# Designs tried in a protein design run: peptides against a protein of PDB entry 4GMN. Part 37

Target 1, 375 residues: chain A of PDB entry 4GMN
Amino acid sequence: RYANITLLALVTLASIGTDFQETLVKGNQGSRESPISAADEEWNGFDDADGDAMDVDQKSSSGEDQEEDYEEIDVKEDDEDDDDDSITSEMQADMERVVGADGTDDGDLEDLPTLRELIQTAVPQLIRLSNLPIDSDESLTIQSHALSALNNISWTISCLEFANGENANIHNAWYPTAKKIWRKTILPILEADSADLKLATQVTSLAWAVARVLHGETPTDGNPHRKFISLYHSSKQQAGGNSNSIEEPEDPFQGLGVKCIGVVGSLAHDPAPIEVNREVGVFLVTLLRQSNNVPPAEIVEALNQLFDIYGDEELACDKEVFWKDGFLKHLEEFLPKMRTLTKGIDKRTQPELRTRADEALLNLGRFVQYKKKHA

## One batch from the design tools (peptide; made by RFdiffusion4, then SolubleMPNN)

Design b1_p10_7_s1 (from b1_p10_7, 5 letters changed)
Fold by OpenDDE base, seed 4:
Structure b1_p10_7_s1 (fold): chain B 375 residues (1-375), chain A 10 residues (1-10)
Amino acid sequence: as target 1 above (375 residues)
Amino acid sequence: MPVLPPAPSS
């Protein structure tokens, strides 16, 4: 009886998350009907307008060189489970202040209370339900539904614009919750080394949605980018061996390989550690070099991630990875292969894949020209 | 890890 009520609640939360995503996509389609005028505007990179450099004036007090031989006190990090239940109250108060100030249209104000309750009340319960011990088909079903609800909520939020301080109230409410989903749901499932490709696809979809908001600020504990790269390779090995190919999703962009690329790409954005960026960049460029054996959708995603990661020349990763590791040459050598790949996609049978491949090919040409001008 | 081969020196 309780299980059926829990399952119904999880299905309802997953539906609400989808209905919000559809509403946001419909709202944003009304504003994006500005025809991309095919003006030959010179692509000048990505202006990361999110450069609110908190100028932490670390007043360099030049204190003197006393070589005190600090004995390695093995400080057992007592994992004080700081159940920081305190964060919920201040964030609620700041959200209530922002809702009162911006004269944004009456429609967005009605959905904000519901989104708040989803983040503050539902998501903590979904995290708990995703971490239940799997000892029965019932517990596995509960976990799968909890992950589906978390995925739909996280994807909905990741479709909002946060650049230039847009939706800052939602961003601020979501950011710590997104980190909690990462640490308490995503990492434990990745560490459990499950051969379940369905579970792996669910957690990777959730991880991508979360990482699309956290970017390079995603917790680096346990090198999650390497786990997703490993999962990518493992998924390719399994697809080649077992005749129980999970039917490739009808949408080529819903494949586990695309999701793995999307996660690791998002994890490699500034301010990610330069070695994380390098490892991901090398992985992505290696996919382009091996493109004859890579699905076209994964190539499209790998290109988009490379543009987003290396589109700004002011970022440390441009100098320390892109130029230093010679990525431009690999992108130039890939241009003729991308033209062949894109032309090989049938517009009649795969119209979306063809459109996104035509766009990625156009952007690759622009990106290579940009990087050559700024060399 | 996949290693990008060194760019041939021009």
Scores: peptide ipSAE 0.008, ipTM 0.566, DockQ to the pose 0.022
Fold by OpenDDE base, seed 1:
Structure b1_p10_7_s1 (fold): chain B 375 residues (1-375), chain A 10 residues (1-10)
Amino acid sequence: as target 1 above (375 residues)
Amino acid sequence: MPVLPPAPSS
C-alpha cells in the first residue's frame, strides 16, 4: 500500500515535470513572432556590420500560370477539446509568471508557489528516495521513478533563460538544489554501478539537465567529466557485442552517447578548470576526427558543445585550449566531412536529425570564419 | 530545440 502510493506520487511528480516543460515550450512559441533562430542571438561573434553583397544572379525563369483548381476539402476539424486536465491552473499561472517575470527578485519564489514546492519540498524527497539502499526490485523501481521525476523537473528548469539575469529568482532557488542533486544523487550512482545501462542513461540525462544550469560551476569532486567520458566509451563497447541491444531510442538525440556529450560539454564551460575544459575539448574534437564511426546525432551535439564552450574569445579556454591545442584546424578539416554527413541524412526518414545537422553545418562554417577573423 | 526529456515510460 505505501509502495503503491509512493510510486503513484513519483509518477505524478514526473508528469508534473513534463507538463511544465510542455507549457514552457508552448509559451515560448507564442512570443516568437520573429523567425530569428535562437542560435543567432547568443553568439556575439557575428556582428553583421560588413554587408559584402554576394550578387546572387536571380535568373528570372518565366514559368507559365497553370491554374489547377484545388477543390476545398472542408475538413471539419473536430475540436476534440481533450481537456488535458494534467496542467493545473496553478501550474499554468506559475509558467505565465516565469515567462513574463523581470527576474529582479532575490531567490524568493513567493509568486511561484508550485515551482517553490517542487524545488523546496518535492526535490529533497526525490533525492532521498534516489539514495535508498537497493535491496529489492521495489527499491530499484522507486529509485528509477525518483530519477525520472528529478530528470523532468531539472530539464524543465534548464529550459529557462538565465544568461542575461533573466529568471534570477528561479536560478538562485534552483542552484543550491541542483548542486545537492549532483552530490547526493548523480555522483553516488555514477560511482556505484556502471553495468546497468538503464540506470546509467537515467542518471546521465539528469546530469545533463543539472549541468545545463550549473555549467563550469558543477562540483568537480571525483572528476565527473572523466566518468562520463568513460561511460560514453563503455556504452559503445556494449552495443557492439550482445544482440540484446537496448533498443536504440527512436529519437537519435535521446541516446546515452548524446547525453554523455551534453553532460561533459556543459561541465567544460567557464569557470571550469582549464584541465577539465582541455580533456572535454580533446574528447569532442576526437569524435569529429573519428566521425565515420560516430552516430550523426552525437556529431551534432559535439559541434554545438564546441561552439558554446569556445564561442567567447575573452574566456581563458579560448587561448589556453582552443588556440593552443589547434582546434580550429580540426574544425576546418571537418567541414567537408560534415557536408557529406549532413547530405547523407534522408530528410524523409529523419527530418529532425537532418534539420539539426543542417544548422550545425551552417554554424560550423560561421564558427570557422569567425575564429579565422579573430586569429 | 532543447532535447525533450524522455516521456515518462507509461
Scores: peptide ipSAE 0.017, ipTM 0.704, DockQ to the pose 0.248
Fold by OpenDDE base, seed 3:
Structure b1_p10_7_s1 (fold): chain B 375 residues (1-375), chain A 10 residues (1-10)
Amino acid sequence: as target 1 above (375 residues)
Amino acid sequence: MPVLPPAPSS
């Protein structure tokens, strides 16, 4: 009884998180049809204000519809169907307020009651459930569902704009909670060093969602970037050896390799320690050099992370890492390889991967030209 | 750690 109620509540919290994310994606797609007028506007870098952050439309289709043959637990259809539609409608109304708010609303979370209850009430319980001793298949299932719910909530919040003081109320409420997820959920699981790639994928997805908001302010204790780089390399070694490789996710951007790159990229942003930035930057540039053995989606993500980390010339990492370690030369030498890689992607079978690769190739050309003008 | 080869001395 209590286990089933907890499972149901975790599934409902995970579905709520997905429906909220889908509503965000539908809202933002309506704004992006501004035709890029072909004005010769001199590309002056990636200022944080021109949030042509490629929305990784990570549709976290965490619809792995693994048809886990959940034996039909004859959960009597008691008429609880009315409560899910009400919660989804309240969450949609909260999201419409967040997307429609002119960025001057230092509003209180009092105006966002559903989001407030998710951050203040649900997330602390999910953190507790993710930290239970794993002593049974039931405790492992509870951990997995708690991680999924934390992932969906964290991804949804990470799709909000926080630049220029936008959504500052939500950012201020989320920031201490995100640090708590990192320290209480993510770090302990990464330190347990489990051979479970499913758990590693879940915790890495959650880590990326959290790091997309915290960036270089993510807690650096225990060198988490090195753990994710190690996990990246370990995942590649396992995929090459066992014929029972976890089926590569149908979406190439949902792979553990992409998630590891996204985490370490986000961790390397200012104000990250210059040594953390250097270690990540060297990792990312090394992927580009080894691109013949790297999935195209991981190359796309590694490029985007390099643009975001090194797009601002005023940052200490530009002088102390990008220029000092000679990254521009590696990016310039990669341009002809990226053109070949992008042209090799079939637009009919992999339309999204091809679009994102065409964009990353365009941005690589612009970025190399920008850095050559500012040399 | 992957080591980037030193940039050729200009």
Scores: peptide ipSAE 0.008, ipTM 0.567, DockQ to the pose 0.022
Fold by OpenDDE base, seed 2:
Structure b1_p10_7_s1 (fold): chain B 375 residues (1-375), chain A 10 residues (1-10)
Amino acid sequence: as target 1 above (375 residues)
Amino acid sequence: MPVLPPAPSS
């Protein structure tokens, strides 16, 4: 009886975290679907939002309009009003405030009661439940559901913009909690060195969500980046040997390899120790060099992480790692391989993977050009 | 974005 109530509560918290993420993703996609029509915007790096906009003198060179007739795929929104009555009116009001918050509202978490209760009341209990002694199949089930709920909440929060002090109230409330999840849930599970690939995938997904907010401020105690790099390599060895491969998730971006790359990339951002940044950067560049044996989704993620880590030339890691270790040469040598890889992805069978690979290829071209101008 | 693993279907 108590177990079933606890499991139901954990499933409900995991659902709430998912539903909240889907709406934040839909809200943010509406703002990012300003088309890639700025093909002519000079790649200025990946500005962390504190970058003084360099006044690039607009010399208008009139290049000829080739009207490539993009057939408007009339995606009929079949308004299947699936009345998913799962979202409470209070959650919806909190979501509308987060999506509609012009970044000037120093809104206290007092105005976000559902999110406040998730962070302050639910998450501390989920951390406790994820740390229960494993003595039964029931305790394993509780841990798995607690990790799923923590993952969903953490991913949802990691989809919020925190650049330029946006959502600072949420960031300030989440930040100490995120560090607590890292220290109390993630690290103990990683240190237990379990052969359970399901548990490893769950904790790595949670670690990525947490590290996407904490970046280089993620606690470096015990060198967790090396644990995730080790986990990456171990996962590849297991997939090659046992025909009981965990069914590769239907989504290539849900793979343990992608999640490991996402974690270590996020951990390597400024102000990460230069040694951590170097070990991660060398790992990522090594994946590109070995790309013939690496899944395309992992290459896409490794590229995105390299762009985010080394997009700013003012960061110590640019001089001390990127230039010093000669990463530009490896990226330039990878361009023709990336073009071949991207063209090899079937748009009909893997549309999302193809889109993200086309974007990563475009960004790789821009990034290499940028770094060559700043050499 | 990594699509969350679907909430564990009941």
Scores: peptide ipSAE 0.017, ipTM 0.689, DockQ to the pose 0.138

Design b1_p10_7_s2 (from b1_p10_7, 3 letters changed)
Fold by OpenDDE base, seed 2:
Structure b1_p10_7_s2 (fold): chain B 375 residues (1-375), chain A 10 residues (1-10)
Amino acid sequence: as target 1 above (375 residues)
Amino acid sequence: KPVLPPRPAS
């Protein structure tokens, strides 16, 4: 009885985190469907300060009114109002505020009561549940559900913009909690060295979500980047032996390899220690060099992480790692391989993977050109 | 950057 109530509460918290995420993604897609029309804009780096580098100045060229009479295919959206009543009116109001509020005000979650209760009341309990002694299959199930809830909440929060002081109230409330998740949930599970790849995938997904907010300020105690690199390699060794046991996630981007790359990439951002940055950078560049044996989704993620880490020339890692370790040469040598890889992805069977690979190829060309001008 | 919408853990 109590276990079933606890499981139901954990499933409900995981669903809340999911639905909140989907709504934030849908709300933010309306702003981020900046068309690929920035083909001709000079890539000036990934300076977090110059938000202007992605401001596609929509010069409204008044192209003439060709009234192509697109027959309004009255797709009756059967409004299957499956009103999944999971989103409370308070949650919806919090989502509308997060999407609409220019987050200028002084850091209190007073106006975000649902998010406040998630961070202050729910997450500390989920951290506790993720640290229960595993003595039964029931305790394992509780841990898994607690990790799923923490994952969904952490991912949702990591989809908020925090650049330029945006959502500073949410960031300031989340930041100490994110560090607590890292130290109390992620590190202990990683140190337990479990052969459970399901648990490893859950904790790595959570670690990525947390590291996407903490970046280089993620606690470096015990060199967690090396644990995730080791986990990456271990996952590849197991997949090569038993093709039958882990259903490769239907989504290439949900693979443990992608998640490991996402974590270590996020950990390597400034102000990460230069040696952490170097070890991660060398790992990522090594994936590109070995690309013939690396899934395309992992290559896409590794490229994005490399762009994010080394996109700013003012950072110590640019001079101390990128230029010193000769990364530009490896990226340039990878360009023709990336073109071949991207063209090899079937748009019909893997549309998302193809789109993300086309974007990563475009960005790789721009990044190499930029770095060559600044050499 | 296209943030991979982290698909919720199913």
Scores: peptide ipSAE 0.038, ipTM 0.809, DockQ to the pose 0.528
Fold by OpenDDE base, seed 4:
Structure b1_p10_7_s2 (fold): chain B 375 residues (1-375), chain A 10 residues (1-10)
Amino acid sequence: as target 1 above (375 residues)
Amino acid sequence: KPVLPPRPAS
C-alpha cells in the first residue's frame, strides 16, 4: 500500500515536470516565431554580460616566511550534516519579494507557486528517494522514478532564460537545490560505477539538466567530467559488442553519448578550472577527428558545446586552451567532413537530425571565420 | 522522455 502511493506520487511529479516543460517550450516557440531573418549577421561571440566579477580584493598581506611546522591536523571529517533546511527560509523570503514587484505576465504568476512547491517541497524528498539503498526491485523502481521526476523538473527549469537577470527568482531558488542534486544524487550514483546503462542514462540526463544551469560553477569534486568521459567510452565499448539488445532511442539526441557530451560541455564553461576546460575541449575536438565512427547527433552536440565554451574571446579558456592547443585548425579541417556528414542525413527519415546538422554546419563556418578574424 | 530543448539558434 505505502509503496503504491509513493510510486503514484513519483509518477505524478514526473508528469507535472513534463507538462511544465511542454508548456514552457510552446510559450517560448510562440514568442520566437519572429522569422529568423537569414541576415548574414557576423558571429560576434557570446556576450555573457554576467561579468559581475566579485572583486575579491585579495589584500596581498605579505606573510613572512614562518616555517610553520606541519602538525598533522587529523582532519576529523566532522560530518557537519549541514542541515540545509536554513536555505529554504531565505529562498522563500527572496521569492516572496520578487512575486510582488515585476510585471511578469499574469500566466507565469499562476504557475510560480507550483514551481516553488516543486523546488522547496518535492525535490528534497526526491533527492532522499534517489539515495535509498538498492536492496529490492521496489527500491530500484523508486530510485528510477525519483530520478525521472528530478530529471523532468531540472530540464524544465533549464529551459528558462536566466541571462540578464531574467527569471532571477527561479534561478536563486533553483541554484542551491541544483548543487544539492549534484552532490547528493548525481555524484554518489556516478561513484557506485554501476554497469546499469539505464541508471547511467537517467543520472547523465539529470546531470546535463543540472549542469545547463550551473555550468562551470558545478562542483568539481571527484573530477565529474572524467567520470562522464569514461562513461562515454564505456558505453561505446558495450554497444559494439551487443548491438541487438540496446534499443537505440528513436530520437538520436536522447542517446547516452549525446548526454555525456552535453554534461561535459556544460561543466567546461567559465569559471571552470582551465585543466577541466582543456580535458573537455580535447575530448570534444577528438570526437571531430574520429567523426567517421561517431553518430551524427553526437557531432552536432560536440560542435554546439565547442561554440558555447569558446565563443567569448575575453574568457581565460580562449587564450589558455583554444589558441594554445590549436583548436581552430581542427575545426577548419572538420568543415568539409561536416558538409559531407550533413548531406548524408536523409531529410525524409531524420528531419530533426538534418535540421540541427545544417545549423551546426552553418555555425561552424561562422565560428571558424570569427576566430580567424580575432587571431 | 523529456524532449531535450532545441538549443537556441543564436
Scores: peptide ipSAE 0.033, ipTM 0.791, DockQ to the pose 0.119
Fold by OpenDDE base, seed 1:
Formats: C-alpha cells, sequence, structure tokens
Structure b1_p10_7_s2 (fold): chain B 375 residues (1-375), chain A 10 residues (1-10)
C-alpha cells in the first residue's frame, strides 16, 4: 500500500516535470516574434565590433507566379479539450511567471510557490528515495521512478535561460539542490559500477540535466568525466556483442552515447580544471576522427559541445587546450566528412537528425572560419 | 542555438 502510493506519487512528479517542460517550450514559442530560424543564429564567435559581413549576393531569380488555387478544406479540428488534469492552475501560473518574469536575485521563489515546493520539498525526498539500499525489485522500482522524476525536473529547469542574469532567482534556488543531486544521487550510483544499462542511462540523463546548469562548477570529486567516458566506451562494447536488442531508442538523441557526450561536454566548460577540459576535448575530437564508427547523433552532440566549450577565445581552455592540442586541424579535416555524413541522412525518415546535422555543419564551417581569423 | 533538450523520460 505505502509502496504503491509512493510509486504513484513518483510517477505523478515525473509527469509534472514533463508537462512543465512542454508548457515552458510552448510559452517561449508564443512570446517570440517571427522565429529567427535556429539556422540564422550564426555562431559568430564573440563579436568584436568589426563585423565584415561577407555580402552573399542573393541573385533574385524571378520565377513566375503560378497561382494554384488550393481549395481550403476547412477541417474543423474538434478541440478535444484534453483536460490534462496533471497541470494545476497554480503550476500553470508559475509556468507563465517563469516564461514572463525577469526574476529577482532572491532565491526564495516567493512568486513561484509550486516551483519552490518542487525544489525545496519534493527534490530532497526524491534524492533520499534514489539512495535507498537496493535489496528488492520494489526498491529498484522506487529508485528508477525517483531518478525519472529528478530527471524531468532537472531537464525542465535546465531549459530556462540563465545567461545575463535571467531567471537568477530560479538559478540561485536550484544551484545548491543541483549540487546535492550530483553528490548524493549521481556520484553514488556511478561509484556502484552497476552493469544495469537502464540505471546507467537514467543517471546519465539526470547528470546531463544537472550539468547543463552547473557546467564547470559541477563537483569534480572522483573525476566523474572519466566515469562517463568509460561508460560511453563500455556501452559501445556491449551493443556489439549480444544480439539482445537493447532497444536503441527510436530517438537517436536519447541514446546513452549522446547523453555521455552531453554530460562530459557540460562538465568541461569554464571554470572546469584545464585537465578535465583537455580529457573531454580530446575525447570529443577523437569521436570526430573516428566518425565512421560513431552514430550521427553523437557527432552532432560532440560538435555542439566543442563549439560551446571553445567558443570563447578569452577562456584559458582556448590557449591551453584548443590551440595547444591542435583541435582546429581536426575540425577542419572533419568538415568534408561532416558534409558527407549530413547529406547521407534521409530528411524523410530522420528529419530531426538531418536538421540538427545541417545546423551543426553550418556552425562547424563558421567555427573553423572564426578560429582561423583569431589564430 | 536551441539545444533540443533530451525529451524527459515518459
Amino acid sequence: as target 1 above (375 residues)
Amino acid sequence: KPVLPPRPAS
């Protein structure tokens, strides 16, 4: 009885975390004017003011207007009000405030009572449940559901903008809790060295969500980047042996390999120790060099992580790792391979993977040009 | 860049 109530509460908290993310994504899409296509956000480096914009002469070829009279089939979508009873009016009001409010620097979350209760009351219980001794299938189930709830909450919070002091109240409330998740949930599970790939995938997903907020301020105790690199390699060895279909997730970006790359990339940001940055940077560049044996989604993630880590020339990692270890050469040599890889992705069967690969290819070209100008 | 977050575990 208590176990079933606990499991139901954990499932409900996981759903709340998902619905919160979906609502934030929908709200952020509604408040943006005309989508500057995510493709038009040029990785220009950090703009020093001398933008010599190369005029790409768009030769306007005047194609003739054939007015094809498409009859508007007025499909009345019956708005089935799917009363998703999961989202309370209080949660919705908190979500609307998170999307619309320039947060005060006060980490008290006075104006965000549901988010405050989630961070201050629910998450500390989830951390405790994720640390239960595994002595039964019931305790394993509780751990899995607690990890799922922590994952969804952490992902949702990691989707908020925290640049330039945006959402500072949420950041300040979350930051100590994120460090607690890392130290109390993630590290103990990683240290247990379980052969359970499901548990490894759950903890790695959570670790990525947490590391997307903490970046290089993520606790370095026990060299967790090496554990995730080891997990990446171990996961590749297991997939090659037994034809027991670990169901490759239908979504290429949900793979354990992508999650490992996302974690270690996030861990390598400033102010990470230069040796942590180097080990991660070398790992990522090595994936590009070995790209013939690496899933395209992992290449896309590895490229994005490399751009985010080494985008700033003022950072110590630019001089001490990027230039010193000769990463530009490897990125330049990878450009023709990336063009071939991206063109090989079928737009009809893998539209998301193709879009993200096209974006990563554009950004790779721009990044290489930027780094050549700033050499 | 919209880093498409990993979808939450359903």
Scores: peptide ipSAE 0.039, ipTM 0.809, DockQ to the pose 0.561
Fold by OpenDDE base, seed 3:
Structure b1_p10_7_s2 (fold): chain B 375 residues (1-375), chain A 10 residues (1-10)
Amino acid sequence: as target 1 above (375 residues)
Amino acid sequence: KPVLPPRPAS
């Protein structure tokens, strides 16, 4: 009886976290003007207007009008109003406030009562449940559901903008709780060195969500970046040997390899110790050098992490790691390989992976040109 | 840059 109530409560908390994320993603899709325009404002250094428009003379070959009668497949939008009644009116009101509020610097969530209860009441209990001794299949199930709920909450919060002091109240309330999740949930599970790849995937997903907010301020105790790099390599060795391949998730970006890259990339941001940054940077650049044996989604993630870590020339890691360890040369040598990799992705069967690879290729070209101008 | 967040497992 109590186990079933606890399980139902954990499933409900995980659902609430998912539904919040989906609504934030839908809301943010409406406000996303083309990601091309926002990237042009931060990169004010590309004033070279020498657009030599090569007039490609499109020879007008008058091919005959075969009126292929495209049968208008009347896709009845069955508006299945899946009124996913899961989002309470209180949750919707909290979300509308998060998008509109000039965040006061006070870690007081007076105006966000649902989010406050989630952070202050639910998360501490989920941390406790994730720390139970595993002595039964029931305790393992409780841990898995507690990790799923923590993951969904942490991902949702990590999708909020915190730049320029935006959502500072939420950031300040979440920050100590995120550090507690790291120290009490993530580190103990990583130290247990379980061969359970499902548990490893859950804890790595949670670690990425937490590290996307904490960045280089993530606790460095016990060198967690090395544990995630080790987990990356161990996962590749296991997938190659036993025909119990945990089926690579249908979504290439949900793979344990991508999650490991996302965690270590996030951990390497300023103010991370330069030695942590170097070890992560060398790992990421090594993936690009070995790209023939690396899934395309992991290459896309590794490139994005490298751009975000080394995009600022004022940071100590630019001089002490990027330039000192010769990363520019490796990125330049990778450009032709990235073009081949991206062209090899079928737009029809993998449209998301192709779009993300086209974006990463464009950004790689821009990043290499930028670093050459600032050498 | 749109970091497509990994979808939480439902």
Scores: peptide ipSAE 0.038, ipTM 0.804, DockQ to the pose 0.554

